Peptides against a protein of PDB entry 8HF1. Designs and how they scored, part 117

Target 1, 320 residues: chain A of PDB entry 8HF1
Amino acid sequence: NVMLYATKPTEVMVSFPHQEQVLTVTRLISAEIEKFYVSLDLMNIGVQPIRRSKSLQCLRDPSKKSFVKQLFNDFLYQMKEYGIYAASIAIISLIVEFDIKRRQAETLSVKLMHRTALTLCEKIRHLLVQKLQDMTYDDDDDNVNTEEVIMNFSTPKVQRFLMSLKVSFADKDPKDICCLVFVERRYTCKCIYGLLLNYIQSTPELRNVLTPQFMVGRNNISPDFESVLERKWQKSAIQQFRDGNANLMICSSVLEEGIDVQACNHVFILDPVKTFNMYVQSKGRARTTEAKFVLFTADKEREKTIQQIYQYRKAHNDIA

## One batch from the design tools (peptide; made by RFdiffusion4, then SolubleMPNN)

Design b2_p18_1_s3 (from b2_p18_1, 10 letters changed)
Fold by OpenDDE base, seed 4:
Structure b2_p18_1_s3 (fold): chain B 320 residues (1-320), chain A 18 residues (1-18)
Amino acid sequence: as target 1 above (320 residues)
Amino acid sequence: DYDEFVAELEKLEEEFLK
């Protein structure tokens, strides 16, 4: 029970400016996705057979169209919340997924739908990469994976998160680090993982210090829908983190599912804490004497966030 | 208690970012 071993980590709240970076490229991408949704609604893909999962709850396999819209909506969210650089990583995951679905398509109409989605993803990728290149003054280095490019094309939240990692872990012994990073959405784990790999590689003080992994929560969808590959990868990632071969783990709601991970000295909450249970469970992983529990808040939401965390801390102290 | 908590958070943020 995570509640019984409540060490009191140092709670840190990091503020960031609420800047709506309204870039022309983000507006163009949003408009292209909206046009695609209109086209998608007009596509006749036929009646999809309801796959009965073996579990009695017929989770209606979301219509193949609904799944496509979900992936693009998650992409739009990541672009807004984490920035253009993170979006350039996120779009690759969509490309991979739509290519798999295109190859697995049982009908020509479904194959065409996934092909059209894939074509849009490639267009979006080109728009994002072009924008990342336009701000590299040095004509010579096509490398959009510099610390400067990552920082300039990340949201203020992500900038403050990366700065917090640099300040916390620069030139430290990798063995002394056990870090969790919590995000709200499953796809954000992969996106932030890719961003961190590039940031760590571009930051000399972190290259040999941080080894990230990620874990996606089990889909609330029946374990039958988890690919054997995803389950194997999750087990491997957990094992690497337990063995100390990885010292930073990016997680979604995984801790609520009772995944036993070692006591950590750093816990970062990248997205807003929505529930008291999430607060207690995530904080309950920061179990070392010098453990830090780090929250991020927009300046505009700072007062509301402080009030919420005060209430959660009070309620937690009344139970502990 | 609340005002002390706010002041503590401000101090901890400043110390954490140094």
Scores: peptide ipSAE 0.558, ipTM 0.948, DockQ to the pose 0.851
Fold by OpenDDE base, seed 5:
Structure b2_p18_1_s3 (fold): chain B 320 residues (1-320), chain A 18 residues (1-18)
Amino acid sequence: as target 1 above (320 residues)
Amino acid sequence: DYDEFVAELEKLEEEFLK
C-alpha cells in the first residue's frame, strides 16, 4: 500500500556535445605528469614496513608512490571530465595534500618525493591560472572567477549542468529548493563545490538563491584514513542541509546507503549512472510532488544512455 | 513503447531548457 503513493519524479535527460578539448595546455600538463612518473619510478624511497593493521588491505605500494600517482591520475581525470577551470581548483587540493605529506615524511627520500610532487603541482597551477587569465586583461586572480571564464574553461558537460542550474533556480525562493548533485568520485565533490561557489557568486540570479555544501561518503575500506576534519565536515554539512542553511548538496555515489537526507525536489546526476542500484537510490531522493531527476549524457552516447535508462525505469516499475 | 519513451525524453529536455 505505501508504494502506490510514491510521487514519481519527472526524469529529464540533458545532452551535451562530445568535445575532445585538446588544448595545448592540457597536453603539456599531461606530458609533465608522465615525465614525473618516469622520474618517480627511478626514485629509491626504501621499503616502508607494512603496518599490518587488520583493516588495511595490504595492497598499498610500500613505497607510497602509488598514492602520489593516484592523486595525479585523479587530477588528470578531473581536468578531462570537468575542464581547466575545475582543474585549477582541484590542483589546490593536491598542493595541500603533498604539503601535509612532506611535513609528515619520516625519511629524507619520502620528503624529497613529496617536495618534487609539490613543485610539479605549483607549475601546473601556474599553467592553469595563466590560461584562465588569457581571457582577462587583469593579472588579478579574482578576475578569473567570472561566469564567462567559468563557462569558457569548463567542459560541455559542466556548461550544460551550470545552464541547467541557472534555468532551474534563477530568482527562486531559497526555501523552495532542496537539491542533490551526485558525482562519481569523492574528490569531484570538493572541486564542483568550489566551482559552484564561484559560479553562484558571479551569477546575480543565483547569488542569494543557492547555498551549496558538499559531502563525501564514508570510506568503508579505510575508516582509519578518514580524517577527524572530514568527519566533522560531513556532520556539519549534512546538518546545514537538514536545517535549510544549505539547499544544494554535492555528494558522491558512495552516500547511497548511509545518509538520512530529506526528500528533495531536484536531483542532478552529473556523471553517468553505472548501476541499477545507483539509479534507484538517487531517483528515490526526488520525492516531492514536482520533483525533477536530471541526467546528463554526451550526444555520442545518447542512444546507449536512453536504452540503459529505459531498462532501469522498466525494472524499477516492476519492483515498485 | 521505446519510441514513445524517446519522444517523451526529447520533449522533456526541450521544456526543461526553456
Scores: peptide ipSAE 0.553, ipTM 0.947, DockQ to the pose 0.867
Fold by OpenDDE base, seed 2:
Structure b2_p18_1_s3 (fold): chain B 320 residues (1-320), chain A 18 residues (1-18)
Amino acid sequence: as target 1 above (320 residues)
Amino acid sequence: DYDEFVAELEKLEEEFLK
């Protein structure tokens, strides 16, 4: 029933050049992570007591090595998909996580594993920051957070996204903006949030216009593992967005059935739309009369993306 | 029509980025 009365948003598809950022630093970082995986596989972490989480039928890797590899794989994905500037923010989240896990380690072997991972993250952070500084002519200004540095060290997708924000919102009244940004991965929300904070602060036309927040979708797999702090933070972020204290929300899931988010005038899909459900639910948040639903596609995949969106639009019109 | 849809998208992209 809610679908029937929704004003159909204008669907915009923004193309970006398919450029693989082949930087020596990204190759070096990837090689260091691969070497670390070899070392990690050789580490004897001992038999950790199988905490049977009743909800996760999956036998957690008793070694906790899988979680370490997952975090580094997610980092590598972010570096590839969003660029080295985004990676410099993403690595901080890994540092925090591994430091927490190191402190919570029940065994010396697990503590050492997380310490080794942390040491690698600090090395990666240094390599990324050094590369960002190489473009600053003034050796003395440690401020790698300029619009130019952010743009130059972002992927074409992120560049087009930032340009689209600037064109859409430059010098507008903050009250007239209600923007959602959808990303595929939970960790991307925080990474893109940090990038947007720095971009907005470095862009005069946006400083007093956009106030971003992020929301990590509920972990459908294990709501029990969300810290009380994460739940409080999510509730606060949603409330700020409802109250108009934030006018741009970054989220990884279509806000589950039950997060009542106000009608938005802009919805950006930063990552590829993989499912019809994602298409319908994200599009269904763009409910104002002049709402825009903005998709991004690589030029190389443009035809395939257009065909897919055409099929989704057709299927949506057959249900509505 | 699919061709009309493609043409619409091209126009909307140009208008959005201006």
Scores: peptide ipSAE 0.550, ipTM 0.947, DockQ to the pose 0.866
Fold by OpenDDE base, seed 1:
Structure b2_p18_1_s3 (fold): chain B 320 residues (1-320), chain A 18 residues (1-18)
Amino acid sequence: as target 1 above (320 residues)
Amino acid sequence: DYDEFVAELEKLEEEFLK
């Protein structure tokens, strides 16, 4: 019984221009990943021993190739949806994951597969960083983390999101802020977290105002694959947010029933609301009438999005 | 009304971005 408290936050819909990323670097990266998929399909890595742990459905690909493709597909999605700046952060997560998998490889063939994936990730990272440096005359790595670089190399959606944060929270008292940011994918939480850290540090009006954290929803994937580190991070992040040591939480839409996140005065939905349950659950975190529930929509999809939210609001009012 | 809802959203967007 989620007591649907009659939560009537102010619903705001922010529009952004639809921009297709026509960057040469994005096309090059996509082409390199496609070439890698062809090579990956030709790799003979043998049948991996099925470890009998019941909960490992997603890791039951005896080839382990599907997991590699999934990570690169998630990266391509992040690059498309959030921009090349976000992609430069996202690729680091792939590098870390493939290095771990390379070290944990039970066979030489699997080790080689993850090494090849890692080499591609390093190439992609170099291409992204080089493109970010095109706006910086100084060779210092710290110079790519400016407000200007972040904004210019982010998608219109991310630009509008960052602008919305700046307008909402510039020079505010940190204690008066309790903000949730919902994203669809697990990997997006960490990517947007890294982007926000850099943006906040580069934005004087936010530097001492916003303290972000991220929480990955518990994937229904076995607690065995949730690294002890991820579980510790989740507990720490939630506790910091409860204690007010963090005032902005990035979370995936798969908030398990029972993550007692306090009532928030701002809820941002960065990715499209795909289900009525997601709408109700995310909106239900904005418990005050003064709370803002902020949605983002592309101009081309504005009408469709408005129609969908209108239907969700009606359905919610009929249940409440 | 749906049209009232659209008009409300447009107003709220403008107010939010100011």
Scores: peptide ipSAE 0.551, ipTM 0.946, DockQ to the pose 0.864

Design b2_p18_1_s4 (from b2_p18_1, 8 letters changed)
Fold by OpenDDE base, seed 2:
Structure b2_p18_1_s4 (fold): chain B 320 residues (1-320), chain A 18 residues (1-18)
Amino acid sequence: as target 1 above (320 residues)
Amino acid sequence: DFEKFVKELEELEKEYLS
């Protein structure tokens, strides 16, 4: 019973300025995706045989078009919520996914659809990388992975998160760190993981201090092969975190009841806490002495967020 | 109680980012 352990973590709320990234590149990318959706709706990919697995019946758009749109909508979310730098990593995941789907295509029309999506992803990747390079004065240094570039092309939320990591963990002993980072979406785990790898490598004070890993929540919708690889990856990632080979874990789900993760000294909630259950379960992982539970809020939403956290704390104290 | 909670959060934020 995770609720019964007496050590209440210190709850910290970090504010960030509400800044809409008004970049021409983000508008261009959004417009290219919208044009692609119009073209996608006009594509005749035929009636795909509904492989009746009983559990997947309701979510398979027989056209497979909904899955393509979902991936691009998730990408647009990553770009908006985390910034251009995170988007440059997120687009690679789409490229990999569409290339797999293109190879697995049972029809020429479906193969062409995924090829068209892949071509758009490569264009988006080029636009993002070019924009990141605009900050590098040296034409010859293809290294867009500097602390400065990462910070400048991240949203204020991500900037404050990275600052919080630096302040919390600079020059600390890796053995004294057990950190969880909760995000809302499964695809966010991968892009934030990639961002953190590059940030840690570019930040001397965190180099050899933080070793990140990510865990993708069990998606019951994933094909059996993807689910086996994801399950193997999850087991390996969790084991590395248990063994202390990783000291920062990024996860999208409250670790399902069966994932016994050790007591952590830091828990970050990168995205808004949407439910009382998420609040209690994530906070319940911060169980060491002097554990910190860190939330992020936009200045504009600060009052509303404080009110919500106050209500959650009150409700939790009434049950505990 | 709520006003005290707001002040506590402001103090903790300052301490955490310092």
Scores: peptide ipSAE 0.529, ipTM 0.941, DockQ to the pose 0.870
Fold by OpenDDE base, seed 4:
Structure b2_p18_1_s4 (fold): chain B 320 residues (1-320), chain A 18 residues (1-18)
Amino acid sequence: as target 1 above (320 residues)
Amino acid sequence: DFEKFVKELEELEKEYLS
């Protein structure tokens, strides 16, 4: 029961400027996805047999179109919330998923739908990579994975998060670090993981200090729909974190499932805290004497966020 | 209490990013 451990971590709230990165490339990408949705709605893929899985009536859209739209909507969210650099990593995950779905397609029409989605993802990837290259002054270094490029093409929230990691962990002993990073969405875990791998590799002070891993919560989609590979990967990721082979874990809602994770000294909440339970559960993982619980807020929402955290702290102290 | 909490957060943010 995470609530019973009365460790009071230091709660830190890091503010960031609300900058709408109005990049022409992001508008172009959004417009291309909208055009694709119109085309997707016109595609006749036939009535797919509703495979009634016995468990939860997850409305598998019989058209399989909703899944395609969900992936692009999640991508658009990641591009907005985390920036162009994160989007360049997120799009690769869509490419992989649509290629798998294309190969698994039972009909030519479904195969064509996933092929069209894949073609759009490749176009988006080229637009993103081109924009990342445009700011590299040196024509010779095709490496868009520098600290400077990552920082310049990340949202202010992600910039402050990366700065917080650097300040917190530069030149520290890896054994003294046990860090959790909470994000809202499942696909964000993998995107931020890829961003962190590149950032850590580009930052000398962190290269031998931080070893990231990620874990996605079991979707409310029955365990029957989780691939055997995904379940094996989750078990391996948890085990690496327990064994100290990974010292930073990115999680989406995983604490609600009662994953037994060791006491952490840092907990980052990268996305807004939506519920009191999320606050208590995530804070309850920061169990060391010098543990930090770090929240991020836009300057425009700072007052509202402070009020919410004050209420949560008060309610938590009344229960503890 | 709330004003003290706001001030505490401002001080902790400065200390944490310093």
Scores: peptide ipSAE 0.526, ipTM 0.941, DockQ to the pose 0.853
Fold by OpenDDE base, seed 1:
Structure b2_p18_1_s4 (fold): chain B 320 residues (1-320), chain A 18 residues (1-18)
Amino acid sequence: as target 1 above (320 residues)
Amino acid sequence: DFEKFVKELEELEKEYLS
């Protein structure tokens, strides 16, 4: 019961400039996805046999088109919210998912649909990688994973997050660090994990300090779509974090519903806190008085965010 | 006090913006 800990971590708000990504590549990618949606809506994939698998997701979209659109919408969100570097990692997850679905397709029409989606993802990946390489003089793929490339092709929010990690943890003892990073979406966990791996590896002050892991919450309604691999990964990631072999955990808000994670000395909220419950549950993971609870806000939304945090703090003090 | 709260946040933010 996270509510029982009256521990008041130090609440920190870090502002970032609101910058809309006005990149030609992002506009091109968005336009290609929109064209794909028009083509997808025209595809006749027939009535899919309702397999008796009790997974509510198979029941929600008999055409499986809505799931394809959801993945691309999640990608577009990640590209907008985290930047084109994060998008270059996010697109790989779509490629993997569409390739699995293409192989698992029961009909030729569904197989073709996933193949078309996969072809678009490969095109998007090429466009993103090419844009990342524009800052690199050498054609070597390893050169796109530098601190400079990561920072320059990340949104101001992600830049401030990475800077905040550097300020907090540069040259610290790994044993003294227990950090949580909360994100809203499932796919963001893996995307930010990949970004952090590359950033930490390219940042000498963090390379031997931070060992990241990621966790997706269990309560995705379809245990059938959680690959056996994802479930194994979650168990392993939790165990590594408990054992201190990992000291930074990226997690979605579903950790709120009963993943027994140890008390952490740092909690970063990368995405906006939307509910009082999210505030209490995420803050309740920071169980020491020395613990930091760090929020990010756009300068444009600063006043509104401050007011919201003040209200949440007041409400939390009234119930604690 | 809300003003005190705002000031405390601004002071703490400086550590991350430097």
Scores: peptide ipSAE 0.531, ipTM 0.946, DockQ to the pose 0.747
Fold by OpenDDE base, seed 5:
Structure b2_p18_1_s4 (fold): chain B 320 residues (1-320), chain A 18 residues (1-18)
Amino acid sequence: as target 1 above (320 residues)
Amino acid sequence: DFEKFVKELEELEKEYLS
């Protein structure tokens, strides 16, 4: 019976305060994006040539407006869920994407749409960076990438995650660390990766201890949206993690079925566990002796989260 | 069983963050 020897990971639930970040800057940014959506809906982009690619997504919104709105909605989600510091990294990905789409635009109207979106992203970037600099004004160190700035401009969830990393891995041997971090959304992987690079570099106890990588799941719905660069990055990131050149991997939930990754000693679930399958698959990666499976919950949702995890643990024990 | 589970999680959280 091979199932009996699976060392069950220690399951830890870390609570964080439910703070509605009522920052003026986040309200301003949200209002500017909503104003942009109104303007975007009024834009006449004309009939876009139906690309013959059989991908179902190209058929739904020929105007490409939905894709623009999706990127800004993902940005708004990241700003809300991870904070202003994470948003300052996330906005760069939008800038890059809209610049690529602007250059690839087949019509003047589409080119103008992406240019307008890009201009808004640059305004948002400026507002975010200015807000990060507001804490550094007394010190000639224009470095917005300090541990203090990262912590102060992160949500309580991200703060508790970073604290958990520091407590778990401070001054440890890099070879003894095999860590997975699961996030819900594809774009969150890159955002949290950028945040972790800066945090690790600014935190002496984690410097040269943690080497992060990120991997994005294959979007089965549209292989056309997977750039050749992203596919190369995924293969390289997985290989670095297998070879031990990276010891922390950030993954979106979609990665569950396809990654032959080694047994990990730490698994973090940064976003809420939405399905039993996600619970089992992510927990099933924590297979070393003394492995930890760490969940995060808002204090307000703690009771509900505990009930859900209890049900998942019970159901998992009935199958295993 | 559920109350014991809640208490176990509280103890583990305290130990993990200490």
Scores: peptide ipSAE 0.527, ipTM 0.941, DockQ to the pose 0.866

